# Designs tried in a protein design run: peptides against a protein of PDB entry 5T59. Part 46

Target 1, 112 residues: chain A of PDB entry 5T59
Amino acid sequence: TTPTMQSTSLLTEHLGYPPISLVDDIINAVNEIMYKCTNAMEKYLMQRNIIGKKDFSDEIKIGTAKLESLLENSVDKNFDKLELYVLRNILSIPSDLLEENRFRLLHHEKLV
Target 2, 90 residues: chain B of PDB entry 5T59
Amino acid sequence: EHIRFQRLVQVCNKALEESIRKLQSWEKIHECFPNYGQTREGIENLTVCQQQVIKLWSNLSRVEFDAIFHERSIEEKLNQLDDLINKARS

## One batch from the design tools (peptide; aimed at target 1 D24 L84 Y85)

Design b2_p24_2_s2 (made by RFdiffusion4, then SolubleMPNN; from b2_p24_2, 14 letters changed)
Fold by OpenDDE base, seed 3:
Structure b2_p24_2_s2 (fold): chain B 112 residues (1-112), chain C 90 residues (1-90), chain A 24 residues (1-24)
Amino acid sequence: as target 1 above (112 residues)
Amino acid sequence: as target 2 above (90 residues)
Amino acid sequence: SLAEVLKRLARIEELAKKEELPEL
């Protein structure tokens, strides 16, 4: 289900943070990991840039940049899907519970 | 009874696996280094590099995602959410 | 904000409309 003001508020109270914050943490983490991986790849190959009498530095730089772009596109695509799924299906409250009973239950559990 | 956290882990793993798939393709790797990959040493270097980056991806993602889940107490919170929903429906 | 979240979701839905979302 699509997030609403009510569901977001209730989940924020329950979690102690907005649901989107979890998604942001995940996305930020994978982006950081992605660049660490591509940077490591470039550095590894640049340390091995000369084969025989030929210097492949330019090709390595261009090639790693292309791979980075491919990975970026894939990460964006797949983690957009993840964001959608998490906010609609995991961090969500069924519509039948978005009533007084759910609100009371949350407060009751909080106070007990 | 508790399903939301398991689903979260599953979709995270799926997203990670699908994201790294391009780097798992030797053809894609080789295409990015057409001349370098025509040398014996180049092929060897690319092979090792590919393996290492995939391992790095897997290890870092596991550590970082687990840290996030712990810091956000998401397993506990999602379990509680499941319980609240089940209780409300009972 | 909720508005910002909904805007993000709308963008994602448009981009992913031709692809199957995770079914877990």
Scores: peptide ipSAE 0.466, ipTM 0.936, DockQ to the pose 0.468
OpenDDE base, seeds 1, 2, 4, 5: peptide ipSAE 0.465, 0.465, 0.468, 0.466; ipTM 0.936, 0.936, 0.936, 0.935; seeds 1, 2, 4, 5 fail the geometry check

Design b2_p24_2_s3 (made by RFdiffusion4, then SolubleMPNN; from b2_p24_2, 12 letters changed)
Fold by OpenDDE base, seed 1:
Structure b2_p24_2_s3 (fold): chain B 112 residues (1-112), chain C 90 residues (1-90), chain A 24 residues (1-24)
Amino acid sequence: as target 1 above (112 residues)
Amino acid sequence: as target 2 above (90 residues)
Amino acid sequence: DLEKILERLKHIEELAKKEELPEL
């Protein structure tokens, strides 16, 4: 289900933070990891840029950039889907709980 | 009974796996280094590099995502959410 | 805040319109 003001408020109260914050943490983490990986790849290959008498530095730079772009596109696509899934399904409140009596239940459980 | 946290882990792993899939393709790697990959040493270097990057991806993601889940207490919170839902429906 | 979230989701939905994700 699509998040609502009511569900977001209730989940924020329950979690101690807005649901989107978890997603942001995940996305920020994977982005950081992504660039660490591509940087490591470039550095590794640039340390091995000379084969025989030929310098492959330019090819390595271009190649790693292409791989970075490829990875970026894949990360964006897959983690956009993740965001949608998490907010609609995992961090969501079923409609049957979005009633006054159920709100009281949630409040009661929090206070007990 | 508790399903949400398990699902969170699953979809995170799936996203990570799908994201790295293209780097797991030797063909894609080689295409990016057409001349470098025509040398014996180049092939060796690319092979090791590919393996190391994939391992780095896997290790870093595991550590970082576990840290996030811990910091956000998400397993506990999602279990509680499951319990609340189940209780309401009982 | 919610508006921003909904806009993000709307954007993602448009990009992933052909994608089907299972419900819990």
Scores: peptide ipSAE 0.388, ipTM 0.932, DockQ to the pose 0.335
OpenDDE base, seeds 2, 3, 4, 5: peptide ipSAE 0.384, 0.394, 0.395, 0.386; ipTM 0.931, 0.932, 0.933, 0.930; seeds 2, 3, 4, 5 fail the geometry check

Design b2_p24_2_s4 (made by RFdiffusion4, then SolubleMPNN; from b2_p24_2, 12 letters changed)
Fold by OpenDDE base, seed 2:
Structure b2_p24_2_s4 (fold): chain B 112 residues (1-112), chain C 90 residues (1-90), chain A 24 residues (1-24)
Amino acid sequence: as target 1 above (112 residues)
Amino acid sequence: as target 2 above (90 residues)
Amino acid sequence: SLKKILEKLKKIEELAKKEELPEL
């Protein structure tokens, strides 16, 4: 079930922030982590770029870039799924609570 | 009784695990460094690098996601949501 | 909150530099 404006409003009031904000934080964090990981990998290998008489700097740069792309694609795919799941199944209000009397109850409980 | 926060943690962990899956493949790592990986020293470096990156991924994600959850008070909020739903259905 | 997260990441990175494996 797709979130409604009403459910979003209620959840925003409950959370103190829009539900999507949590997902945004998660996605932003994982992207930063991804960058840190790939950057660390590149730097580590670049410190070890010469083996014997051969310089593998170019190959390392290309290779790490490929790995970054691979990781990026995987992150995008999996966290898009996460976003949908969280918004639809975790940060969601059951339809039976999306009635006038139930809405009042939610507001009342918050105020009490 | 309280299930939403647990589910959040589970799906976050799953997303993280699935995201790093490709980097856990030695074959894929080696394919990115075909000549470098043909040397003994290169293989050693790649092996260590792979292991440490995976570790870094896991550690950073744990720390940062926990920080997010704390700052957003999401466990408390989700528990309250569960309670509200349960109360409404009682 | 993102700022705080980034700051924490920076600290972790700095600690990692002191480990046996630089940058990791």
Scores: peptide ipSAE 0.184, ipTM 0.898, DockQ to the pose 0.023
OpenDDE base, seeds 1, 3, 4, 5: peptide ipSAE 0.175, 0.131, 0.163, 0.086; ipTM 0.894, 0.889, 0.894, 0.880

Design b2_p24_3 (made by RFdiffusion4)
Pose (drawn by RFdiffusion4):
Structure b2_p24_3 (pose): chain A 112 residues (1-112), chain B 90 residues (1-90), chain P 24 residues (1-24)
Amino acid sequence: as target 1 above (112 residues)
Amino acid sequence: as target 2 above (90 residues)
Amino acid sequence: LFPEYTEEEIEETKEIAEQAREEM
């Protein structure tokens, strides 16, 4: 289903937070991990940048950054589909409920 | 009957597996370090990275998401939502 | 697992998501 304002309004009430807030916590979380990994990888190599008698510091900075940017694209790509796939299929509303009052059951849930 | 939360786990894992796939390929890894990878020690060091970065990627993301799913009780909110739409359709 | 969506559906979903974020 396509998201609607009633679903955003109702799901915000059922969840206690807007449906997008969960998506924010995920995207924001994986980004932090992405940089934590690349930074950890660069330092592992920089203290191993000299093999034999040659110094590969330049190649490592370029390589670690050249990898980081490829994840920035792939992650932004794959987690936007998640942002979409979730708001359409998981935090989702059928027609059975907004055609004939979903308000009854949510109000009914909070009380009885 | 509880089907929506397992989906949330499936879609998160799905997004992560695709997010890291280009790093599981030794080729693309060596492309970023062509000269460094032509040394024995360089090959050994790069192997230690991609295998540890992937493990770190999997572990950090697994721990946080399980935590985010806890702080927002999403497994319950969705289980309440799954079994609630059924009561409505009935 | 990830189905294909039309550009229109994607734009509508993003607009609604942006509105929800502005309301925060």

Design b2_p24_3_s1 (made by RFdiffusion4, then SolubleMPNN; from b2_p24_3, 14 letters changed)
Fold by OpenDDE base, seed 4:
Structure b2_p24_3_s1 (fold): chain B 112 residues (1-112), chain C 90 residues (1-90), chain A 24 residues (1-24)
Amino acid sequence: as target 1 above (112 residues)
Amino acid sequence: as target 2 above (90 residues)
Amino acid sequence: MFEELSDEEIEHTKKLRKEARARL
């Protein structure tokens, strides 16, 4: 189920921030980690670019770029799924709690 | 009783694991460095590189995600949410 | 063994996501 405006508002009040902010933090973090990993890999290999009499710098640059692309595609796919799951199933409010009486209960609990 | 935070951790781990799966394939690594990987020294370097990048991925993700969870107080908030839901249904 | 560095792609990615979220 897709989050509603009401559920988003209630969760924002509960969390102190919009639910999507958590997802953004996670996705931003993994992207940062991804590029740190691929950059480190490239740097490591570029420091070892010459074997014998051959310079493999170009191949290393191309190869690491390919790996980065593969990783990027996988990250995008899996963390898009994560975003949907988190927002729909974890950071969600059941319909019974969205009723007026339950809504008041949530506010009551918040204020007490 | 408290299930949401556990699920969050699980799906995060799942996403991380599935994301790094391609790099865990030696064949994929070698395909990206076809000539470099034909040398003994190249193979050694790629082997170390593969191992280190996977470790770095795991370590950085653990540290960063834990930091996010802490900064957002998400375990506490999700536990509270579980409690509210359970209370409402009792 | 590996160095932890920031790069342009990291900033670019963050910028793109920030802009996308700002439109919501």
Scores: peptide ipSAE 0.153, ipTM 0.915, DockQ to the pose 0.041
OpenDDE base, seeds 1, 2, 3, 5: peptide ipSAE 0.065, 0.063, 0.073, 0.074; ipTM 0.897, 0.897, 0.898, 0.898; seeds 2, 3 fail the geometry check

Design b2_p24_3_s2 (made by RFdiffusion4, then SolubleMPNN; from b2_p24_3, 11 letters changed)
Fold by OpenDDE base, seed 4:
Structure b2_p24_3_s2 (fold): chain B 112 residues (1-112), chain C 90 residues (1-90), chain A 24 residues (1-24)
Amino acid sequence: as target 1 above (112 residues)
Amino acid sequence: as target 2 above (90 residues)
Amino acid sequence: MFEELSEEEIKHTRELAEKARASM
């Protein structure tokens, strides 16, 4: 079920923030982690760039960039799926609760 | 009874696991460093690098995601949501 | 070996990121 304006509003009231904010936090976090990982890889390998008097610095830089791209694409794909799943299946309100009578119930529960 | 938070954790873990899948492939790692990986020392360095980055990925993800869940009080909120839904259907 | 981040460092980094997001 695709989120509606009504469900978003109700969930925002319940959560204290829009549902998408949680997803944004998650996505931002993983992107930051991704950067830290790729940076660590490059630094680690660049400290070990010379083998047998041959300098592999250029290859390391290119290779790390390729890995970063692979990871970035995978992150984007998987967390796009995550976003859809969370918004549709986790942070969602069943249709029966979106009826006018049920809106009042949610408000009532918060007041009591 | 309470299922939403569990599902959130599961889908997050799945996304993290699938995202790091390519780095878990030695073949993919080696392909990025074709000449470097032809040396003994290079292979050793890449092996350690692969292991360490996967560990770092896992550790950072755990810490950051737990922090997010805590800051957003998402377990409590999702449990409450489950309860509300169950109550409405009873 | 990879440099490990302490929980405090991770927290600080996250807080900075959150502030940046909030400013958008």
Scores: peptide ipSAE 0.075, ipTM 0.897, DockQ to the pose 0.029
OpenDDE base, seeds 1, 2, 3, 5: peptide ipSAE 0.067, 0.073, 0.063, 0.070; ipTM 0.899, 0.901, 0.898, 0.900

Design b2_p24_3_s3 (made by RFdiffusion4, then SolubleMPNN; from b2_p24_3, 12 letters changed)
Fold by OpenDDE base, seed 3:
Order: C-alpha cells, then sequence, then structure tokens
Structure b2_p24_3_s3 (fold): chain B 112 residues (1-112), chain C 90 residues (1-90), chain A 24 residues (1-24)
C-alpha cells in the first residue's frame, strides 16, 4: 500500500515527526558510516604503501576509490528498497482505518 | 501482536548485510589492488584491512541505528501503532 | 523481506528523499 497524505498526517501526529524523517536519519547514518569505512581503509593502506622499495600509493588511492564507488552503489540500492518497505509496510496505516469514520482513531486516542 | 518494530530491525539488518556483501568478497578486494595484492605483504595488509572495515561497518551501524531508534522512540511508537490497529479491528 | 523493485521505483524513491530533506 502506497502512503497517502492522510496516513502521513496521522503518522506524523503519532510519531511527532514525518515518517520520512526516520528513514532520512537511517540513510544519513549509513552514508556517514560508509565514508568512515572507506576513509579508514585508505588511511590503513596508505600507512603501508611501500613494499619492496615500490610505492603503491597511487594504486591504493584508486583502489579505495573503486571500493567506495561499489559500496555507494550498493548502499543506495539497498536502502532505497528499505525506504519503500518501511514507508509501505511498517510506517503505514491499514486502509480500513483510513475510512472516514475510522481515520480519527489515532487523533482521538491522543486527545483522550 | 507487536510486529512492526521487529520488522524494522530485520529490514535494517538485511540492508546492511547486502550493502557490505561486496566488501566481503576477497576477489573484489583483490581486483581493486592487482599489483599490491601480488606481494605477500600486500595480501596480508589487504586481509587485515578487509576484516577491520567489515567490523567497523557492523559496529558503527549498530551504535548509530540504536541511537536513531532511541531518539525517535520508534519501538514505543510502533508498538503503540500495532496496539491501535489491533484495537480498531477487535 | 525485500520486495523486487524496478530501477525506476528506486530512483523515484531517491528523489523523494532528497526533496523531503530539502524541505526540512
Amino acid sequence: as target 1 above (112 residues)
Amino acid sequence: as target 2 above (90 residues)
Amino acid sequence: MFEELSEEEIEHTRKLREAARAAM
């Protein structure tokens, strides 16, 4: 079920924030973690860039960048799927509760 | 009864697992460092690096996601949502 | 667990997220 304006409003009232805000926090967090991971990789290998009098700095930089790109693509794809799933199946209100005489349930419970 | 929060945790874990899968592939790692990985010392360094980054990924994700869930009170809110829905259907 | 999504749906979701973020 695709989220509607009505369900979004009700959930926003219930949560105290729009449902998308939770997903945004999650995605922002994983992106930050991703870059921390790739940065750590680069630094670790760059401290070990000389082997047998050969400098592998350029290869390390390029290689780490490639891994970062791969990770970025994977994160984007999987967490975009996550976003849709969360908004459709977790942070959702069943259609029967969105009927005219039922959609006030969450609001009513808050007021009582 | 309460199902939404556990689903949230489950789908988050799944997304994290699928996202890191390529870094778990030694072949993918080695392909990015073809000459470096032809040396004994390079292989050792890459092996340690791979292990450490996967651990870092897991640890940071756990800490950050738990913090988000706490700050957003999402377990409580989702449980309440489940209860409201169940009540309405009773 | 994860539903099969088209590339179009994924891209659309990304755009929605960016728009939502910008609106905050």
Scores: peptide ipSAE 0.061, ipTM 0.893, DockQ to the pose 0.386
OpenDDE base, seeds 1, 2, 4, 5: peptide ipSAE 0.043, 0.052, 0.052, 0.054; ipTM 0.890, 0.892, 0.892, 0.892; seed 4 fails the geometry check

Design b2_p24_3_s4 (made by RFdiffusion4, then SolubleMPNN; from b2_p24_3, 11 letters changed)
Fold by OpenDDE base, seed 5:
Structure b2_p24_3_s4 (fold): chain B 112 residues (1-112), chain C 90 residues (1-90), chain A 24 residues (1-24)
Amino acid sequence: as target 1 above (112 residues)
Amino acid sequence: as target 2 above (90 residues)
Amino acid sequence: MFEEYSEEEIAHTRALAEQARAAQ
């Protein structure tokens, strides 16, 4: 079910925050984690940048950046799907409850 | 009965697993370090690096996502939502 | 787990999300 203004309002009241806020937290977290992972990888390899008489610092920097790009693209794709799935299938209200009389149920339960 | 929170956890894990899949490919990693990976020491370093970054990804995601779920009280809220929906249909 | 979402559906949801963010 595609999110509507009605469902968003009801869920916001229930959650205490807009549904999208949860998704934003998740996406922000994974982006931060992604950066931490690539940074750690670069630092680890840069501490081991010289093998024999050859310095691989430039290759390490470029290579790590390429891996970051690959990871970023994958994160973007998969978490776009996650956003859609969460908003449609998890943080959603069935259509049969999006009628005037059914709105009272959520409201009534909150008041009781 | 309570299914929404389980689905949330599942889809988060799925997204995380699919995202890290490229880093699990030795071929992809080696392609990024073509000359470095031609040395014995380079291969060893890349191997350890790959293992560590995957573990870091897993550990950080678990900790951070659990924190988010707790801060948002999402398990409780989703269970309540399930209950409300089930009650309305009964 | 992941349904086969079209690019259009993903784009539409993204647009809705942006609107929701703007309303905050």
Scores: peptide ipSAE 0.238, ipTM 0.921, DockQ to the pose 0.637
OpenDDE base, seeds 1, 2, 3, 4: peptide ipSAE 0.234, 0.233, 0.236, 0.236; ipTM 0.921, 0.921, 0.921, 0.921; seed 4 fails the geometry check

Design b2_p24_4 (made by RFdiffusion4)
Pose (drawn by RFdiffusion4):
Structure b2_p24_4 (pose): chain A 112 residues (1-112), chain B 90 residues (1-90), chain P 24 residues (1-24)
Amino acid sequence: as target 1 above (112 residues)
Amino acid sequence: as target 2 above (90 residues)
Amino acid sequence: DLFEFTEEELEEAKEEIEKLREEL
């Protein structure tokens, strides 16, 4: 189902937060991890940048950054599909409820 | 009958697995360090990275998401939503 | 199978989500 304003309004009330807020927490979380991993990997190699007698510091900075940017694309790509797949199929509304008052059951839920 | 939350877990895991796949390939890893990877110690060091980064990736994301799912009670809100639409269709 | 979306659907959905964020 395609998202609507009633679903956003109703789900915001049921959840106590807009449906997108959960998606924000996920995307923002995975990005922090992505950088935490790459930074951890660069330092592991920089203290191992000299093998034998040669210094590969330059190659490591380029390699670690060349990897980081590839995740920035793949992650932004795969989590936007998540941002879509969730708002369409998980935090979703059928027609049975907005055609004939979903308001009854949510109001009914908060009370009785 | 409770089916929507398990989906949220499935879609999150699905997104993560695809997000890291290019790092599971030794080839693309070596492409970023071609000269460094042509040394024995370099090969050993790069192996320690991709296997540890992947484990770190899996663990950090697993812990946070389980935490986010807790701070927002999403498993319950969705279980309440799943069993609620059923009561409506009935 | 879960993430089978066309490029057009993705573009339309991004626009809809941006509008939702603006309205919030």

Design b2_p24_4_s1 (made by RFdiffusion4, then SolubleMPNN; from b2_p24_4, 14 letters changed)
Fold by OpenDDE base, seed 1:
Structure b2_p24_4_s1 (fold): chain B 112 residues (1-112), chain C 90 residues (1-90), chain A 24 residues (1-24)
Amino acid sequence: as target 1 above (112 residues)
Amino acid sequence: as target 2 above (90 residues)
Amino acid sequence: SLFDFSEEEIKEFRKLKKELKEKL
């Protein structure tokens, strides 16, 4: 079920916030976590950048940047799918209820 | 009866698992550090780093997502939504 | 098969998302 203005309004009333706000929180959180992870990785390796007589600082910086990009792409892809799934299948109102105006139950139950 | 919150948790876990999958590949990690990974110490450092990052990813995501779910009261709201839909269909 | 979506579906969703955000 594709989100509509009608379903969004009803769900917003029910939730107390727009459905997309939940997804935004999730995505913002995972992005923050992602950068914390990559930053931690870089710092850990940069503290261990000298092996024998060789300095691997440049390789570490490049390598961690590559991993960050890889993770970013994966996060973007998978959480786009997550957002779509959540809005279509979780935070959604069945079309048959919308068509028959049976969604009034959401509003009615809140007022009673 | 209540299925939406369970699905939310499942899809969140799935997205997190799929996102970190490539970092779980030793080959992928090693490819990013071709010369560093040719040393014994480098391999050891990368191994520990890989393990720590995966753990950090898992722990932080659990804590942050639980906080979001609590702040948004999403379990309760989704259960109520299930109930409302079921009631409407009755 | 929890969330198997085509690239086209994802693109369409992005458009929808943009529209929804603009209206909210």
Scores: peptide ipSAE 0.323, ipTM 0.931, DockQ to the pose 0.836
OpenDDE base, seeds 2, 3, 4, 5: peptide ipSAE 0.315, 0.322, 0.318, 0.318; ipTM 0.930, 0.931, 0.930, 0.930

Design b2_p24_4_s2 (made by RFdiffusion4, then SolubleMPNN; from b2_p24_4, 11 letters changed)
Fold by OpenDDE base, seed 1:
Structure b2_p24_4_s2 (fold): chain B 112 residues (1-112), chain C 90 residues (1-90), chain A 24 residues (1-24)
Amino acid sequence: as target 1 above (112 residues)
Amino acid sequence: as target 2 above (90 residues)
Amino acid sequence: SLFDFSEEEIKEGRELIEQLRKAL
């Protein structure tokens, strides 16, 4: 079920915040984690950049950047799917509950 | 009876697992460091690095997502939503 | 197969969600 203004309003009342806010928190968190991971990887390898007599600093910088890009693309894709799934199938209200009588039930339960 | 929160956890785990899949591939890691990875010491460093990153990914995501779920009271709210839906259909 | 979507479906969904964001 595709989110609507009506369902969003009802869910916002129920949750105390817009449904999208939860998804935003999740996405912001994973993005932060992603860059922490790639940064840690780069730092770890840069501390070990010399093998024998050869300095691999440039290769390490390029390689970690490539891995960051791969991870970034994958995160973007998978959490776009997550966002869509959550808003359609988890934080959603079935059509039968969007009827006037069901709307009153939801409102009544909140007030009682 | 209560299914929405379980689904939320499942889809979060799925997204996290699929996102880190490429980094779990040794071949992909090695391809990014073609010369560094041709040395014994380089291979050892990359191996440890790969393992640490995957663990860091898993640990940080668990901590942060649990914090979000708690702050948003999402399990309780989703259970209540399930109950409301079931009640309306009864 | 928990959340398998086509690229087009993802695109359409993103657009709809963006509209919702603007309305909030």
Scores: peptide ipSAE 0.434, ipTM 0.940, DockQ to the pose 0.830
OpenDDE base, seeds 2, 3, 4, 5: peptide ipSAE 0.431, 0.432, 0.433, 0.432; ipTM 0.940, 0.940, 0.940, 0.940

Design b2_p24_4_s3 (made by RFdiffusion4, then SolubleMPNN; from b2_p24_4, 9 letters changed)
Fold by OpenDDE base, seed 4:
Structure b2_p24_4_s3 (fold): chain B 112 residues (1-112), chain C 90 residues (1-90), chain A 24 residues (1-24)
Amino acid sequence: as target 1 above (112 residues)
Amino acid sequence: as target 2 above (90 residues)
Amino acid sequence: DIFDFSEEEIEEGRKLIKKLREEL
């Protein structure tokens, strides 16, 4: 189902935070991991930049940048899908339950 | 019964796997280092680098995502959400 | 593929999510 302000409010009350905050954490984490990976790759190769008396530093820098871009594009695409899926199918409330009955149930469970 | 957290884990794994797929391609790696990869040592270095980055990706993602899930208590919250929905429908 | 969305769906999703973020 498509997220609404009503579902967001109810889920925020249930979770203690907005649903999108979880997705933000996930996306921020994967971005950090991504750059750690590419940085590690660059450093590893730059420590091995000279082969047969030839310096490949420039090629390594360009190459790792290309790989970073490739990974960025893939991460962006796949985690956009993830975000949409999570908000639609995981952190969601069925439309038939987006009524007073569901709200009362949440309050009842919180008070008991 | 409890399905939402399982789905969350599944979609996270899927996104991670699909994201790293292109780096698992030796051809893609080699294309980025056309001259470096023509040397024996270069190939060896790229091979090790590829393996290490994939492992690093996997390990870091596991640790960080588990930490997020724990900090957000998401398994418990999603299980509760499943229960609430099931209860409301009964 | 559990999240096999079309490009159109993804774009619509981005717009929706953007609005949600603005409202928070």
Scores: peptide ipSAE 0.466, ipTM 0.942, DockQ to the pose 0.900
OpenDDE base, seeds 1, 2, 3, 5: peptide ipSAE 0.463, 0.459, 0.464, 0.462; ipTM 0.941, 0.941, 0.942, 0.941

Design b2_p24_4_s4 (made by RFdiffusion4, then SolubleMPNN; from b2_p24_4, 13 letters changed)
Fold by OpenDDE base, seed 1:
Structure b2_p24_4_s4 (fold): chain B 112 residues (1-112), chain C 90 residues (1-90), chain A 24 residues (1-24)
Amino acid sequence: as target 1 above (112 residues)
Amino acid sequence: as target 2 above (90 residues)
Amino acid sequence: DLFDFSEEEIKEFRKLRKELKEKL
């Protein structure tokens, strides 16, 4: 079910925060984790940049940058899907409960 | 009865797994370091690096997502939502 | 597969998300 203003309001009242705020937290977290991972990779390899008499620093920098880009693209894609799924299927209210009589029932339950 | 929180956990895991999938490919890793990966030491370093970053990804995501879920009380709220829906349909 | 959405569907959702967020 596609989110509506009505469902968003009801869920916000129920959660104490807008549904999108949860997703924002998740996405922000994974982005932070992503860059921590790529930074760790670069640092690890840069500490091991010399093999024999050859310095691979440039290749390491380029390679880690490529991996970062790949990871960024994958994260963006998959967590966009996650957001859509969460807002449609998890943090959602069935249409039958969005009717006037059901809406009042939900308010009643909240206030009791 | 309570299904929404389970679904949330599942979809989070799915997104995390799919996101890290490319880094799980040795071929993909090796392609990014074509000359470095042709040395014995380079291969060893890349192998360890790959393993460590995947573990780091998994550990950090678990800790951070659990923290978010706790701070937002999402399990309780989703269970309550399930209960409300079930009650309304009864 | 828990989620399988088309690019078009995702784009439409992004628009909706923006609208919803602005109203909050």
Scores: peptide ipSAE 0.307, ipTM 0.930, DockQ to the pose 0.891
OpenDDE base, seeds 2, 3, 4, 5: peptide ipSAE 0.303, 0.300, 0.306, 0.300; ipTM 0.929, 0.929, 0.930, 0.929

Design b2_p24_5 (made by RFdiffusion4)
Pose (drawn by RFdiffusion4):
Structure b2_p24_5 (pose): chain A 112 residues (1-112), chain B 90 residues (1-90), chain P 24 residues (1-24)
Amino acid sequence: as target 1 above (112 residues)
Amino acid sequence: as target 2 above (90 residues)
Amino acid sequence: FTEEELEEAKEEIEELREEIEEEE
């Protein structure tokens, strides 16, 4: 289903937070991990940048950064689909409920 | 009957697996370090990275998301939503 | 999802974000 304002309004009430807030916590979380991994990888190699008698510091900075940017694209790509797939299929509303009052059951849930 | 939350787990895992796939390929890893990877020690060091980075990627994401799913009780809100739409359709 | 559907869906989500920010 395509998201609507009633679903955003109703789901915000059922969840206690807007449906997008969960998506924010995920995207924001994986990005932090992405950089935490690359930074950890660069330091592992920088203290191993000299093999034999040659110094590969330059190649490592370029390599670690050249990898980081490829995840920034792939992650931004794959988690936007998640941002979409969730708001359409998981935090989703059918027509059975907004055509004939979903408000009854949510109000009914909070009380009885 | 409880089907929506398991989906949330499936879609999260699905996004992560695709997010890291280019790093599971030794080729693309060596492309970023062509000269460094032509040394024995370089090959050994790069192997230690991709295998540990992937494990770190999997673990950090697994722990946080399980935590996020807890702080927002999403498993319950969705289980309440799944079994609620059924009561409505009935 | 097709590319067209993805673009349209992204625009809808951007609008929803703006509307939520305005409501806050």

